Peptides against a protein of PDB entry 5HOI. Designs and how they scored, part 43

Target 1, 351 residues: chain A of PDB entry 5HOI
Amino acid sequence: FRYMPFSPAGTPFGFTDRRYLTMNEVGYVSTVKNSEQYSITVSFFDVGRFREYHFEDLFGYDLCFLNEKGTLFGQSKTGQIQYRPHDSIHSNWTKIIPLQAGERITSVAATPVRVIVGTSLGYFRSFNQFGVPFAVEKTSPIVALTAQNYRVFSVHYSQFHGLSYSLSELGTSSKRYYKRECPLPMSLPNINSDMKKDANLDYYNFNPMGIKSLFFSSYGDPCIFGSDNTLLLLSKWRSPEESKWLPILDSNMEIWKMSGGKETTDIHVWPLALAYDTLNCILVKGKHIWPEFPLPLPSEMEIRMPVFVKSKLLEENKAILNKKNEIGADTEAEEGEEDKEIQIPVSMAAE

## One batch from the design tools (peptide; aimed at target 1 K262 K285 M301)

Design b1_p18_7_s3 (made by RFdiffusion4, then SolubleMPNN; from b1_p18_7, 6 letters changed)
Fold by OpenDDE base, seed 1:
Structure b1_p18_7_s3 (fold): chain B 351 residues (1-351), chain A 18 residues (1-18)
Amino acid sequence: as target 1 above (351 residues)
Amino acid sequence: SKSKELAKEILEYVKSKE
């Protein structure tokens, strides 16, 4: 196994001189090879809110994370990172992350308040938005990162234990774990079956974990979209005993249904974000499972849980309702609005 | 809904290959 640089919804070069470094609901970052240099463009879906910008990249940035305030770049081999605010009022900053021999930056994430760097040796490095370091923690090898506000969703890989995840909050004084290196029930790409299609070989060489993207939902739940094209959402993560991964969308099944049950082997969803009950995505048409150039306009796909999980959620919701009816506690605890987990509507489980 | 627009686009694409 080789650790590769991961960025959310990043694409390979393939046979081209250009790729997407990252994309999400804010926009997309592209890079073009120009001899020994790269030209990076940061583009936005809301052209009224943000101005597209470009710059020459002499370092060959292979890691990227885009947020509403700026773009974080990283070079996996050299350890160089750069943060570029979208607003010219704020200065760019550059830092070199110290790497051991053979260590690589495997993922970077940035929020308006935090910068996170994860490595192939499992060094988790946290910074503020100005690149001031908070801490260095040693974890299992990090393969992917995303962050929202102060929360970080990290994916780890062990040769012995497979995929795990952590969910943490990076306060000013301390790191809190909600989940720490818990098993991640995501299937790895089946190299022998999926690689027989030449078009997929380039993708899995670029991204051997098959993680197309990971993000937080609009409600702050960790989401991951794997090679099986299933969107997993971590529900009940505040309750350690109740926490579970929910397959909230099988995108292959939804595409198949939308086609009228026709062959859809060349139609794929490329995930951007989860907003409420809709996956913001790119509809990819053709041989590649990733978007090419020019980027199609984003589409929205309503979340639909696979039928097998619908029955289980109906049983769980009935069990919760029955327990609430036995506990005749009139305590309308005003649990503050901000911390409500996604209640998957019972209606989505019944269809 | 935008989901219906996506469904239309998928249907149009699949029909364009037939």
Scores: peptide ipSAE 0.530, ipTM 0.940, DockQ to the pose 0.525
OpenDDE base, seeds 2, 3, 4, 5: peptide ipSAE 0.530, 0.529, 0.529, 0.531; ipTM 0.941, 0.941, 0.941, 0.941; seeds 2, 5 fail the geometry check

Design b1_p18_7_s4 (made by RFdiffusion4, then SolubleMPNN; from b1_p18_7, 9 letters changed)
Fold by OpenDDE base, seed 5:
Structure b1_p18_7_s4 (fold): chain B 351 residues (1-351), chain A 18 residues (1-18)
Amino acid sequence: as target 1 above (351 residues)
Amino acid sequence: SSYEKLKKEIYEYVKSKE
């Protein structure tokens, strides 16, 4: 096994000079190889809210994370990271992450308030949005990261234990764990079955874990989309004993239904984000399982959650609202993290 | 609907490969 740089929904070069470094609901970051240098473009789906920009990359950034305020870049081998705000009011900053011999940055994440760096040796490094360090923690080897506000979803890999995950909150003074290196029930790519198609070999060499993307839902639930094209959502993560992974979408099954029951091997879902009950995704057509150039417009795939899962999420949101109303009486704690509990729309409760 | 649009796109693509 080899630790590779991971970015959410990133694509390989394949036989081309260009790839996507990352993509999500905000936009997509592309890189083009020009001899010994790269040209990076940061593009947005909402062209009215954001202006596309580009720059020359002399470092060969192979890690990227896009958010609503800026883009984080990383170089897995050198340890260089760069944060570029989308707004010209804020300055770019660059930092070198110290790496041991053979250590690689494996994933980076950025929110408007935090920057996170994970490594192949399991160093978890946290910073504020200005690159001021908070802490260095030693964990199991990190293979993927995503973050929303102060929350971090990390995926770990051990040759002895397989895949695990952590869910943590990065306050100002301390890191809180909701989940700490718990088993992740995601299937790894099967080399013998998936490698029968030459087009898949290039992808699994680029991404040996088969994690196409990971993100937080609009409700703040950790989501992961593996090589099996199943969207997993972590439900009840605030209750350690009740927490479970829910297979909320089999995208291969949904494509099969939409095709009229035809077996198809040249249509794939490429995940971007989960907004409410809708997976934002790219519909990939053709030989490769990843989007090529130009990027197709995003598609929306409705998640038909089973009624018993909808009811449990509604009960969970009600229980959280009730706990907030009970705690809200006594503690003048100034750090109002507006946990904007987006109420599940009543439409999800009526079916 | 978004679902009907996506369903149509998938169906037309699969039909174009037959």
Scores: peptide ipSAE 0.512, ipTM 0.943, DockQ to the pose 0.507
OpenDDE base, seeds 1, 2, 3, 4: peptide ipSAE 0.501, 0.500, 0.501, 0.503; ipTM 0.940, 0.940, 0.940, 0.940

Design b1_p18_8 (made by RFdiffusion4)
Pose (drawn by RFdiffusion4):
Structure b1_p18_8 (pose): chain A 322 residues (1-190, 198-318, 341-351), chain P 18 residues (1-18)
Amino acid sequence: FRYMPFSPAGTPFGFTDRRYLTMNEVGYVSTVKNSEQYSITVSFFDVGRFREYHFEDLFGYDLCFLNEKGTLFGQSKTGQIQYRPHDSIHSNWTKIIPLQAGERITSVAATPVRVIVGTSLGYFRSFNQFGVPFAVEKTSPIVALTAQNYRVFSVHYSQFHGLSYSLSELGTSSKRYYKRECPLPMSLPNDANLDYYNFNPMGIKSLFFSSYGDPCIFGSDNTLLLLSKWRSPEESKWLPILDSNMEIWKMSGGKETTDIHVWPLALAYDTLNCILVKGKHIWPEFPLPLPSEMEIRMPVFVKSKLLEENKEIQIPVSMAAE
Amino acid sequence: SEEEEDRLYEMVKEALAS
């Protein structure tokens, strides 16, 4: 099996010279093939706070993670990473991650206080926001990483367990695991979207902590999974809290559509900030549309019963209250 | 058919902008 470079809400090149590296509630990072180099553009949705800028990529970064304080870039092959703070007060720093034979950097993540690099051999290298290393850890092969403040949500893969996840906190003292390689019941992919599933074999469209600090993941099944009770290991449950396919179906008047797709950015309490993609492909294009907000709904709505009540989709009060 | 798809898309877009 070949591990692929992962970034939250990243898009493939397809038949174009540009794609999105990473995408969330802060903004979007795109890269354009420029003859022999690349042109990276860092954009923001709150235009008033941060200024959109661009720079020339002489290395071919294919890994990226965005937070409110800076942008982290990474190269899956050479192992070079660069952290660019949004403000000009703080300097950019660059490090090169040691990579063994065939070892690839599969995912990177950054917070205002931590920088995380994961490799295909299971190396977990952590730094502060300035590049000072804390510890190097060996774990299962990492395929996806996201972080919030001091906590890290990592997704692992092997030939035995399949997909597993670890939830840990990088405290000032030492590293503490909340959950260590527990089952991750995310649906795996089972065509026009072939380009995407070669770029992202797991179908992990994005993963992120919620605005209130709960781990979330959005697989190819277009269902938002939230980790409940992660503080108590014996009570941990993955809860499906939004069937985005059902919502587009209800808002489209019960019509089956093959051109409307959801691209996850982040979860804010009960609202999924996303990009509504219209077209044959399931990933967003250029220019990037304005973010949309999709309220979470428990998957308790049956299509056949909703069609009877309407004879937008009107929902029976008895069912809506449930 | 293309006009119907645009109509459905605008419905979803307006629902989400609300």

Design b1_p18_8_s1 (made by RFdiffusion4, then SolubleMPNN; from b1_p18_8, 8 letters changed)
Fold by OpenDDE base, seed 4:
Order: C-alpha cells, then sequence, then structure tokens
Structure b1_p18_8_s1 (fold): chain B 351 residues (1-351), chain A 18 residues (1-18)
C-alpha cells in the first residue's frame, strides 16, 4: 500500500499531460504539465459569479481543494501549501508544512474559515483561512479530508484496522469530535477483479482507496463515494448511538436503469456534490471511469436507496412480456426486433 | 531520508525566493 495524495474527485493524468486536481459543485481545477512546470486553471460552473483564472505552478501541486472563497493547493512531498482566494481583495499565502522523513501530505481541505492538512503519519494540522495555525493533532494516518464551515470529515487508514472516519468541529479554542476514528463501512477496490482493465489499474495506482470523492451534503452530512460507485451518507451523526451510514445511491444501478436495463461498461458516474436529494455528478462516457477534457456539463441524479435487484427487475419484465404475449396471441406477429428495453415500472421511479 | 526532505524544502525555499 502507498499513501497517495488525495483530492476530492481528482483525476489521474493517465496518458495525457493534463488532469483535474479537484472538482465539486463550485467548479473544477485542472493542471497541465508543461515540461518541468504546470499551468493550473481554476474554472467555475457559475460563470456569472466567478471568473476563471490561471497561474503557473513551479511546485507541481498534487493536492487541491476548491470552495466558494478560494482554492487550497498542496505539494505532497515538499509540504508546501498555497491558498488562493478567488477574490483579489484577499492576498494569496504560502506555507511549508514540516514533514518527517517519508511523511506525505495525503489530503488538504479548505473552508472560508479553516484550512486543514492531513498526512500519511496522521498529523492533522488546522489553520484559519489566513494560514494561522491552531493545533497539531496526531491521529491514525489520514488518507482523505473534506470540510464544510467548521466541520471536518477525515478518513483514516490502518493496515490492521482498515478504513476509519472522524467527524470533528474546529472551534476557535478546541476541536470537538462527533465521531473519532470509527469504522468506515466502505468497500475497498477489488484488485483481483477490477484490475483486468488497464484503466482501472491506472486509477488504482492514483487512488488505492478508490475514494472518488467525499463531501458534505447541503444539510451538512458527511458523504463518501467509493470504488463501488455507491454514495454513502452518514445519518444522525449528532447522536453517537444512532449514527449510521446509509447507501443512498447505487450509481451503477441508476446507470443500468437509465440504459433500459442494458449492461453498460462505458458510462460512469463521477461525483461532485450532494444538493438536497440530488447527486450532482459528471456522467463520464468512455474507457476511463474519470472525466477527461473537456469536462462534460454536470448532471443531477436523484438519490435512491438500492432496494432493487437487477434479477428481480428482469423477472418482472419477463413476466410482463409473457402476459402481453398471452393476451396478444391472436394478432399477427410483426417480427419487429423490438429492442427489449426493460420497462422500469413508473411506480419504482416515483417512490 | 531527512536529507531528501531537507533538499526538497530547500528547493521550495529557493523557488519561493525567486
Amino acid sequence: as target 1 above (351 residues)
Amino acid sequence: DEEENEKLYEKVRNALAK
């Protein structure tokens, strides 16, 4: 296992000179390799509210977090971080995070009020939006971070315990835990089955945890989207005893439904954010499970508990077809190759 | 190696000083 730099919805270079460092509901950050330097572009979905900007990156930033007020960049090996406000009123700032031998920054997060740095040794470093440090805490190795306002969702990895998560609030004087290194019931990438495709191996090497993204919902609930393409939401996290992960969307099932029940291997959901009851995502068409360039327009996918089984839907559709054939036995067989689209019952689309 | 990290920090410092 290798600790890799993680950014929400970040993409690998693959065979290209460009990738997305991060993307979410606000926008997307791209980097293009130009010999020994990089050109970074910060793009926004709301072009009326924000202006795209670019800059030359001499450091090779491999970590990024975008919010409505600015972009945090990080270099996993050197420990350099940079915060760039979108507004020119506020100055950019740069800081070097002290790293031990072999330590890497594994994830960074930024809100309008906090900057968080997580490392492969489990150093959790918190700052204000101006880069003033609050505290350093030692945790289990951090593999992913996201933050909203004062709240931080952190994912940890131990070789002995697997994945865990923490949910914390970074006040001015203290860190409060709602959850502290609790087991995370997310499936890890299955190396044996999934690595048969070169594209999956490339992605696994980029992101060994298979965490495509993690974010807070519009309601402030922690969300994670793993390699299984299931969106997990942490419900009732304010009540320690009642808190549970809900599989609120199987995106593979939704793609299968959208295709009329055809097995599609070239359509993929790339998660951006959860707004109310809709997953904001990119529908990726192609060989790679991640978006390439240009970025497609975001799509909305309604959240639905995965209560349906493909086999049952196929059986129900066969039963409907058999009943139609029993009723229709008296009318001439026009041999139209009716493309047997699985009619998903409208009732299953409305509940 | 501490020496490798120090070289990385020095590279960063030198790049920020330009």
Scores: peptide ipSAE 0.017, ipTM 0.486, DockQ to the pose 0.011
OpenDDE base, seeds 1, 2, 3, 5: peptide ipSAE 0.000, 0.000, 0.000, 0.000; ipTM 0.319, 0.316, 0.308, 0.309

Design b1_p18_8_s2 (made by RFdiffusion4, then SolubleMPNN; from b1_p18_8, 8 letters changed)
Fold by OpenDDE base, seed 5:
Structure b1_p18_8_s2 (fold): chain B 351 residues (1-351), chain A 18 residues (1-18)
Amino acid sequence: as target 1 above (351 residues)
Amino acid sequence: SEKEEEELYAKVEAALAR
């Protein structure tokens, strides 16, 4: 296992000169390799609220976090971070994070009030929005970060303990934990099954944890979307004993339903955010499980608990088809080979 | 709000209880 730089919904270069550094509900950050430098573009979905901007990156930023007020960039190896406000009122700032030998920045997060840096050695560094440091804490190795306001959702990895998570609040004088290095019941990428496709190997080498994204919901709940394409939401996190991960969406099941029960291997959900009861996502069509260029428009998927088993739905549809054939055997109507789209009963779509 | 969070949890728990 190697600690890789992680950014929410970031994509690999693959065989291209370009990738997304990050994307969420606010927008998407792309980087294009130009010889020895990179050109970074910060793009927004709300083009009326925000103005797209670009700059030349001489450092090779491989970490990014986008929020409504600015973009945080990081270089995993050098420890350089840069915060760029979207407005021209506030100045850009750059800082070097001290790294030990072999240490990497693994993730960065930024809110309008906090900047967070996590490392492969488990250094958790907090700053204000102006890059003034608050604290340094030693945790288990950090593999992913997200933040909303003063809250931080961190994912940790240990070779002995697997994935864990923390939920903390970064006050002005103190850090409070709601959850501290608790087990994260997320499935890791299955190397043996998925690696038969070169495209999946490239993604695994880029993101060995298979965390496509993590974010806070619009309600402020920690969400994570793993390699199993299941959206997990942390419920009741204010009550430490009652806190549980809820599988609020199986996106593979939803794609299967949307396809009329056809097995689709070329449609993929790429998560952006959870807004109320809808997953904001990119529907990716193609060989790669990640968005290519240009970025498709965001889509919404209603959250649905994975109550339905595909086998039962297929059996019920076969039973309906058999009943139609038994009733239709008395009427010789030559209605042609219309593509038998499995009509998923609207009632099964609403439960 | 905390109330909207509780309403979302209630919807999710109700969907799990079916």
Scores: peptide ipSAE 0.007, ipTM 0.372, DockQ to the pose 0.023
OpenDDE base, seeds 1, 2, 3, 4: peptide ipSAE 0.006, 0.007, 0.006, 0.000; ipTM 0.358, 0.362, 0.348, 0.294

Design b1_p18_8_s3 (made by RFdiffusion4, then SolubleMPNN; from b1_p18_8, 9 letters changed)
Fold by OpenDDE base, seed 1:
Structure b1_p18_8_s3 (fold): chain B 351 residues (1-351), chain A 18 residues (1-18)
Amino acid sequence: as target 1 above (351 residues)
Amino acid sequence: SEKENEELYKKVEKALAR
């Protein structure tokens, strides 16, 4: 197993010279290879609120986190991090994170008040927005981080225990745990089934955990979107005994429903954020499960718990078709091959 | 077909926009 640098909704280069370092509800950060250098562009969805900017990257930043106030960059091997405010009022700052032999920065996160660095050895480093360090903690190996305000959602990996998560609050004087290295019930990529498509191999080499993104909802609940294209939300995390992961959206099932029950191999959901009851996402058309260039406009997908089994809906529709054929034996009308759209009951489409 | 995928994409996009 190799720890890879993770950024929320980051994309691989694939066969191209460009990729997205990160994307979320605020915008998207792209990097383009230019000989021995990289050109980074920070773009925003709200072009009225923010101005796009670019800079030359001599370090080869492979980690990124975007928020409403700035962008955090990191280099997984060298330990260099840079914070760039979007405004010109605050100065950029750079810091080198000390790394042990073979240690990598695996994830970075930034809020308007905190910067977090996680490593392959499980070093959790916290800073303020100005790069002043608070603490260093040793945890299980960190594979992903996100943060909102003072809260941090961390994903950990152990070869023996699989995926775990922590939810913590980084106060001024202390770290509080709401959850500490609890089991994460996320499906790992199935190497044997999913790798049969060459396009998936490049993605799994880039992101071995298959975590497309993780974020906090608008309500401050930890969310994770795995390789199974299911959005998991951590509910009731304030009550340790009542806390549970909810599968609030099966995006493959929703695409299948919206297609009239046709198997869609060429449409993929790429998660950005959860705002209220809608998943902000990119609908990706093509062979790759990740967005290419140019970036499509974001779409909204309503959250729905996967209560329905695809097989039952197919059986019910077959039963309806068979009943229609038993009643309709007498009219020889050449009703053409109208595409057998699965009638999803209107009650399932409207709630 | 590529055309069927375009029609499917438009159906999905229209359904997500509702």
Scores: peptide ipSAE 0.000, ipTM 0.336, DockQ to the pose 0.755
OpenDDE base, seeds 2, 3, 4, 5: peptide ipSAE 0.000, 0.000, 0.000, 0.000; ipTM 0.339, 0.301, 0.333, 0.308; seed 3 fails the geometry check

Design b1_p18_8_s4 (made by RFdiffusion4, then SolubleMPNN; from b1_p18_8, 7 letters changed)
Fold by OpenDDE base, seed 2:
Formats: structure tokens, sequence, C-alpha cells
Structure b1_p18_8_s4 (fold): chain B 351 residues (1-351), chain A 18 residues (1-18)
């Protein structure tokens, strides 16, 4: 196993010279390899609020986190981090994170008030938005980070315990844990079943944990989107005994429903954010599970608890078809079998 | 194949836009 640099919704290069370092509801950061250097572009979905900017990257940043105030970059091997405010009022700053032999920065996160660095040895480093350090904590190896305001959602990996998560608040004087290295009920990529497709192997080599993204919802709940394309939300995290992971969306099931029950391998959901009751996402066309260039416009997918069993819907549809064929024996309409849309029951909106 | 995949993608995209 190798710890790889993780950024929320980051994409591999694949066979191209370009990739997305990160993307979310604010925008997307791309990097293009140009000989020995990289050109980084920070693009935004709200073009009225933000201006796109670019710069030359001589360091080869492989970590990124975008927020409404700036972009954090990191280099996993050298330990260099750079924060670039979107405005020209605040200065860029650069810092070297001290790394031990073989240590890597595995993830970075930034809010308007905090910068967080996580490493393969489990060093959790916190800073303010100006790069002033608060603390260094030793945790289990960090594989992913996200943050909103003062809150940090961290994912940890142990060879003995698998995936765990922490939810913490980084106050001015202290770190508070709401959750500390609790088991994360996320499925890891299955090497034997999923690796039969070359496109999945490239993604697995880039992201061995299969975490496509993690973010906080608009309500401030931790969300994670794994390789199983299920959106998990941590509900009731303020109450330790009541806290649970909710599978609020099976995106494969929703694509299957919207397709009229057609199996497809060339339509994928790429998660950006959860805003209220909608997953902001990129609908990806093609063999790769990640978006290519140019980036399609974001889509909104309504969250729905996976209550429907695909096999039951197929059986019910067959039973409806058989009843129609028993009644309709007299009408010669050879309407081809292929276009019969599955009638999906309108689920009651959960109150 | 490519045309059917495109029609299916546009169908799903249109469903998400409703």
Amino acid sequence: as target 1 above (351 residues)
Amino acid sequence: MEKEEEELYEKVKKALAK
C-alpha cells in the first residue's frame, strides 16, 4: 500500500498532460504539465463573484484545496505549501512542512480561518489563514481532509483497523473532538472485481482509498463519497450516542432510474458538494469515472435514501409487461422491446 | 454504441435538469 496525495474530487492525469487538482461548489483547479513546469488555473462557477487566475508552478503541486477566500496548494514529497488568496488585498504565503524520511503530505484543507495539513505518519498540523501555526498533533495516518469554518473532517487509515474518521473543531486555544478515530463504514475499492477495467486501475493507482470527495454539507454535516458511488452523511454528530452514517444517495441507482432501467458503464457521478437536499455534481460521460476537459456544467441530483431494490423493480416491471401482453394480444404493434421505460414509483418525500 | 451512449447521457442530463 502507498499513501497517495488526496484532494477533494481531484482527477488523475491518465494519458493526458492535464488534470483537476481539486473541484467543489466554488470552482475547479486545473494543472497542465508544460515540459518541466506546470501551469495552474483556478476557475470558478460564479464568474460574477470571482475572476479566474493562473500561475506557473515550478514545484509540481499535487495537493489542492479551494475555498471562497483562497486556494491552498501542497507538494506531497517536498512538504511545500502555498496559500493564494483570490483577492489581491491579501498576500500569498509559502511554508515548508518538515517531513521525516518517507513521510508525505497526504491531504491539505483550508477555510477562511484555518489551514490544515495531514501526513502519512499521522501528523496533523493546524495554522491560521496567514500560515501561523497553532498545533501539531500525532494521529493515525491521515488519508483525507476537508474543513468548513473551524470544523475539520479527517479520514485515517490503519493496516490493522482499516478506515476511521475524526470530526474536530479548531478553536483559538484548543482542539475539540466530536468524533475521534471512530470506524468509518465506507467500502474500499475491490481490487479483484473493479480492476478488470483499465480505467478503474488508473484511478485506483491515483486514489487507493477510492474517496472521490469529502465535504461538509450546507448544514455543516460531514459527507463522504466513496468508490461505491454512495453518498454518506454523518447525522447527529453533536450527540455521540446518536451519531450515525446515513446512505443518503446511491448515485448508481439514481443513474439507473433516470436511464429508464438501462445498465450503463459510461455515465458517472462526480461529487462536488451537498447543498440542502441536492448533490451538486458533474455528470461524466465516457469510460473514465472522472471528468475530462473541458469540464461539463455542474448538475444537481436530489438526495434519496436507497429504499428501492433493483431486482424488485425489475420483477414488478416484468409483471406489468406480462399483464399488458395478456390484455393486448390483439394489437399488432411490434414496438421494439428496448424502449420500455421502467415506471419507478414516486417515493414519498421523507418529511 | 457511441450514439446510444450519447442519447442515454442526454436523457440522464435532461432528467437532472427537471
Scores: peptide ipSAE 0.392, ipTM 0.902, DockQ to the pose 0.811
OpenDDE base, seeds 1, 3, 4, 5: peptide ipSAE 0.387, 0.385, 0.389, 0.389; ipTM 0.900, 0.899, 0.901, 0.901

## One batch from the design tools (peptide; aimed at target 1 I255 M258 S259 K262)

Design b1_p19_1 (made by RFdiffusion4)
Pose (drawn by RFdiffusion4):
Structure b1_p19_1 (pose): chain A 322 residues (1-190, 198-318, 341-351), chain P 19 residues (1-19)
Amino acid sequence: FRYMPFSPAGTPFGFTDRRYLTMNEVGYVSTVKNSEQYSITVSFFDVGRFREYHFEDLFGYDLCFLNEKGTLFGQSKTGQIQYRPHDSIHSNWTKIIPLQAGERITSVAATPVRVIVGTSLGYFRSFNQFGVPFAVEKTSPIVALTAQNYRVFSVHYSQFHGLSYSLSELGTSSKRYYKRECPLPMSLPNDANLDYYNFNPMGIKSLFFSSYGDPCIFGSDNTLLLLSKWRSPEESKWLPILDSNMEIWKMSGGKETTDIHVWPLALAYDTLNCILVKGKHIWPEFPLPLPSEMEIRMPVFVKSKLLEENKEIQIPVSMAAE
Amino acid sequence: SKREETRETIRKWAEEEFS
């Protein structure tokens, strides 16, 4: 099995010379093939706070993670990473991650206080926001990483357990695990979208902490999974809280559509900030549309019953209250 | 307001597809 470089809400090149590296509620990072180099553009949705800028990529970064304080880049092959703070007060710094034979950097993540690099051999290298290393750890092969403040949500893969996740906190003292390689019941992919599933074999469209600090993941099944009761290991449950396919179906008047797709950015309490993509492909294009907001709904709506009541989709009060 | 605009966008695109 070949591990692929993962970034939250990243898009493939397809038949173009440009794609999105990473995408969330802060903004979007795109890269354009420029003869022999790349042109990286860092954009923001709150235009008033940060200024959109661009720079020339002489290395071919294919890994990226965006937070409110800076942008982290990474190269899956050479192992070079660069952290560019949004403000000009703080300097950019660059490090090169040691990689063994065939070892690839599979995912990177950054917070205002931590930088995380994961490799295909299971190396977990953590730094502060300035590049000072804390500890090098060996874990299962990492395929996806996201972090918030001091906490890290990592997704692992092997040929035995399949897809597992670890939830840990990088405190000032030492590293503490909340959950260590527990089952991750995300649906795996089972065609026009072939380009995407070669770029992202797991189908993990994006994963992120919620605005209130709960781990979330958005697989190829277009269902938002939220980790409940992660503080008590014996009570941990993955809860499906939004069937985005059902919502597009309800808002489209019960019509099956093959052109409307959801691209996850982040979860804010009960609202999924996303990009509504219109077209044959399931990933967003250029230019990037304005973000949309989809309210989470428990998957308790049946299509056949909704069609009877309407004879937008009107929902019976008795069912809506449930 | 943004939720309402999302619903209107989805409905408009569905109507275009089935026009």

Design b1_p19_1_s1 (made by RFdiffusion4, then SolubleMPNN; from b1_p19_1, 7 letters changed)
Fold by OpenDDE base, seed 4:
Order: structure tokens, then sequence, then C-alpha cells
Structure b1_p19_1_s1 (fold): chain B 351 residues (1-351), chain A 19 residues (1-19)
């Protein structure tokens, strides 16, 4: 296992000179490799609210976090971080995070009020939006971070314990934990089954945890989207005893339903955010599970608990077809090639 | 709605994969 730099919905270079450093509901950050330097573009979905901007990156930023007020960049090896406000009223700032030998920044997060840096040794570093440090805490190795306002959702990895998560609030004087290194019931990428496609190996090498993204919902609930393409939401996190992960969307199942029950291999959901009851996402068509260039317009997928099993739906549809054939056996055989569109029960579309 | 547009995009994309 190697600690890789993680950014929410970041993409690998693959065989290209370009990738997305991060993307969410606000926009997307791209980097293009130009010999020894990089060209970074910060783009927005709301072009009326924000102006796209560009700059030359001489450091090779491999970490990014975008919010409504600015973009945080990080370099995993050097420990350099840069915050760039979208508004020119506020100055950019740069800081070097002290790293031990072999330590890497594994994730960064930024809100309008906090900057967070997580490392492969489990150093959790908190700052205000101006880069003034609050604290350094030692945790289990951090593999992913996201933040909303004062709240931080952190994912940790231990070789002995697997994935864990923390949910904390970064006040002015103290860090409050709602959850502290609790087990995270997310499936890790299955190297043996999924690595048959070169594209999956490339993605696994980029992101060994298979965490496509993590974010807070519009209601402030922690969300994670793993390699299984299931959106998990942490419900009732304010009540330690009642808190549970809900699989609120199986995106593979939803694609399968929306395709009329066709086994599609080249349609993928790339998560951006959860707004109310809809997953904001990029629909990716093609060999790679991640979006290429240009970025498609965001799509919305309704959240639905995975109550249905494909096999049962296929059996039910076969049973309906057999009943139609038993009733239809008395009327003339018009040889219409009945395109066996799996009729998804209308009740699944209306509730 | 954006959900209906998403459904349409997935359906169209699935038709093109099997065409």
Amino acid sequence: as target 1 above (351 residues)
Amino acid sequence: SKIEETRKKIAEAAEEEFA
C-alpha cells in the first residue's frame, strides 16, 4: 500500500498531459503538464457568479480543494500549500508544512474559515483561512479530508484496522469530536476482480482507497463515494449511539435501471456533491471511470436506497413475460422482434 | 428536470453502447 495524494473527485493523468485536481458543485480545477511546469485552471459551473482564472504552477501541486471562496493547493512531497481566494480583494498565501522523512501530505481541505492538512503519518494540522495555525494533532494516518464550515470529515487508514473516519468541529479554542476514528464500512477496491481492465489499474495506482469523492451534503451530513459506486451518508452523527452509514444510492443500479436493464460497462457516475435528495455528478461515457476533457455538464441522480436486486427484477420481468405469453398464446404470432426492454415497474419511478 | 435529463442521457448512452 502507498499513501497517495487525495483530492475530492480528482482524476489521474492516465496517458494524457492533463487531469482534474478536484471537482465539486462549485467547479473544477484542472492541471496541464507543460514540460517542467504545470498550468492550473480554476473553472466554475456558475459562470455568472465566478470568473475562471489561470496560473502557472512551478511546484507541481497534486492536492487541491475548491470551495465558494477560494482554492487550496498542496504539494504532497514538499509540504507546500497555497490558498488562492477567488476574489482579488484577498491575497494569496503560501506556507510550507513541516514533513518528516517519508511523510506526505495525503489530503487538504478548505472552507471559508478553516484550512486543514492531513498527512500519511496522521498529523492533522488546522489553520484559519489566512494560514494562521490553530493546532497539530496526531491521529491515525489520514487518507482523505473534506470540510464544510467548521466541520471536518477525515478518513484514516491503518494496515491493522482498515478504514476509519472522524467527524470533528474546529472551533476557535478547541476541536470537538462527534466521531473519532470509528470504523468506516466502505469496501476497498478488489484488486483481483477489478484490475482486469488496465484503466482500473491506472485508477487504483492513483487512488488505492477507491474513494472517488467525499463531501458534506447540503444538510451537513458526511458523504463518501467509494469504488463500489455506492454513496454512503452518515446519518444521526449528532447522536453517537444512533449514528449509522446509509447506502443512499447504488449508482451502478441506477444506471442499470435507467438503461432499461442493459448491462452497461461504459457509463459511470462521477460524484460531485449531494444537494438535498440529488447527487450532483458527472456522467462519464467511455473506457475510463473518470471524466476526460472537456468536462461534461453536471447531471443529477435521485438518491434511492438499494432495495432491489437485479436478479429479482429479471425474474419478475421473465414471470410477467411468461404470463403475457400464456395469455397471448391464442392470438396470431406476429413475429415482431420484441425488444426485451426490461420493464422497470412504474412504482420504482414514481416514489 | 435535471433528473429527467440525466435519465435521458443514460438511456441514450446505453443505446449507443449496444448499437
Scores: peptide ipSAE 0.088, ipTM 0.708, DockQ to the pose 0.823
OpenDDE base, seeds 1, 2, 3, 5: peptide ipSAE 0.014, 0.000, 0.000, 0.000; ipTM 0.525, 0.278, 0.283, 0.272; seed 3 fails the geometry check

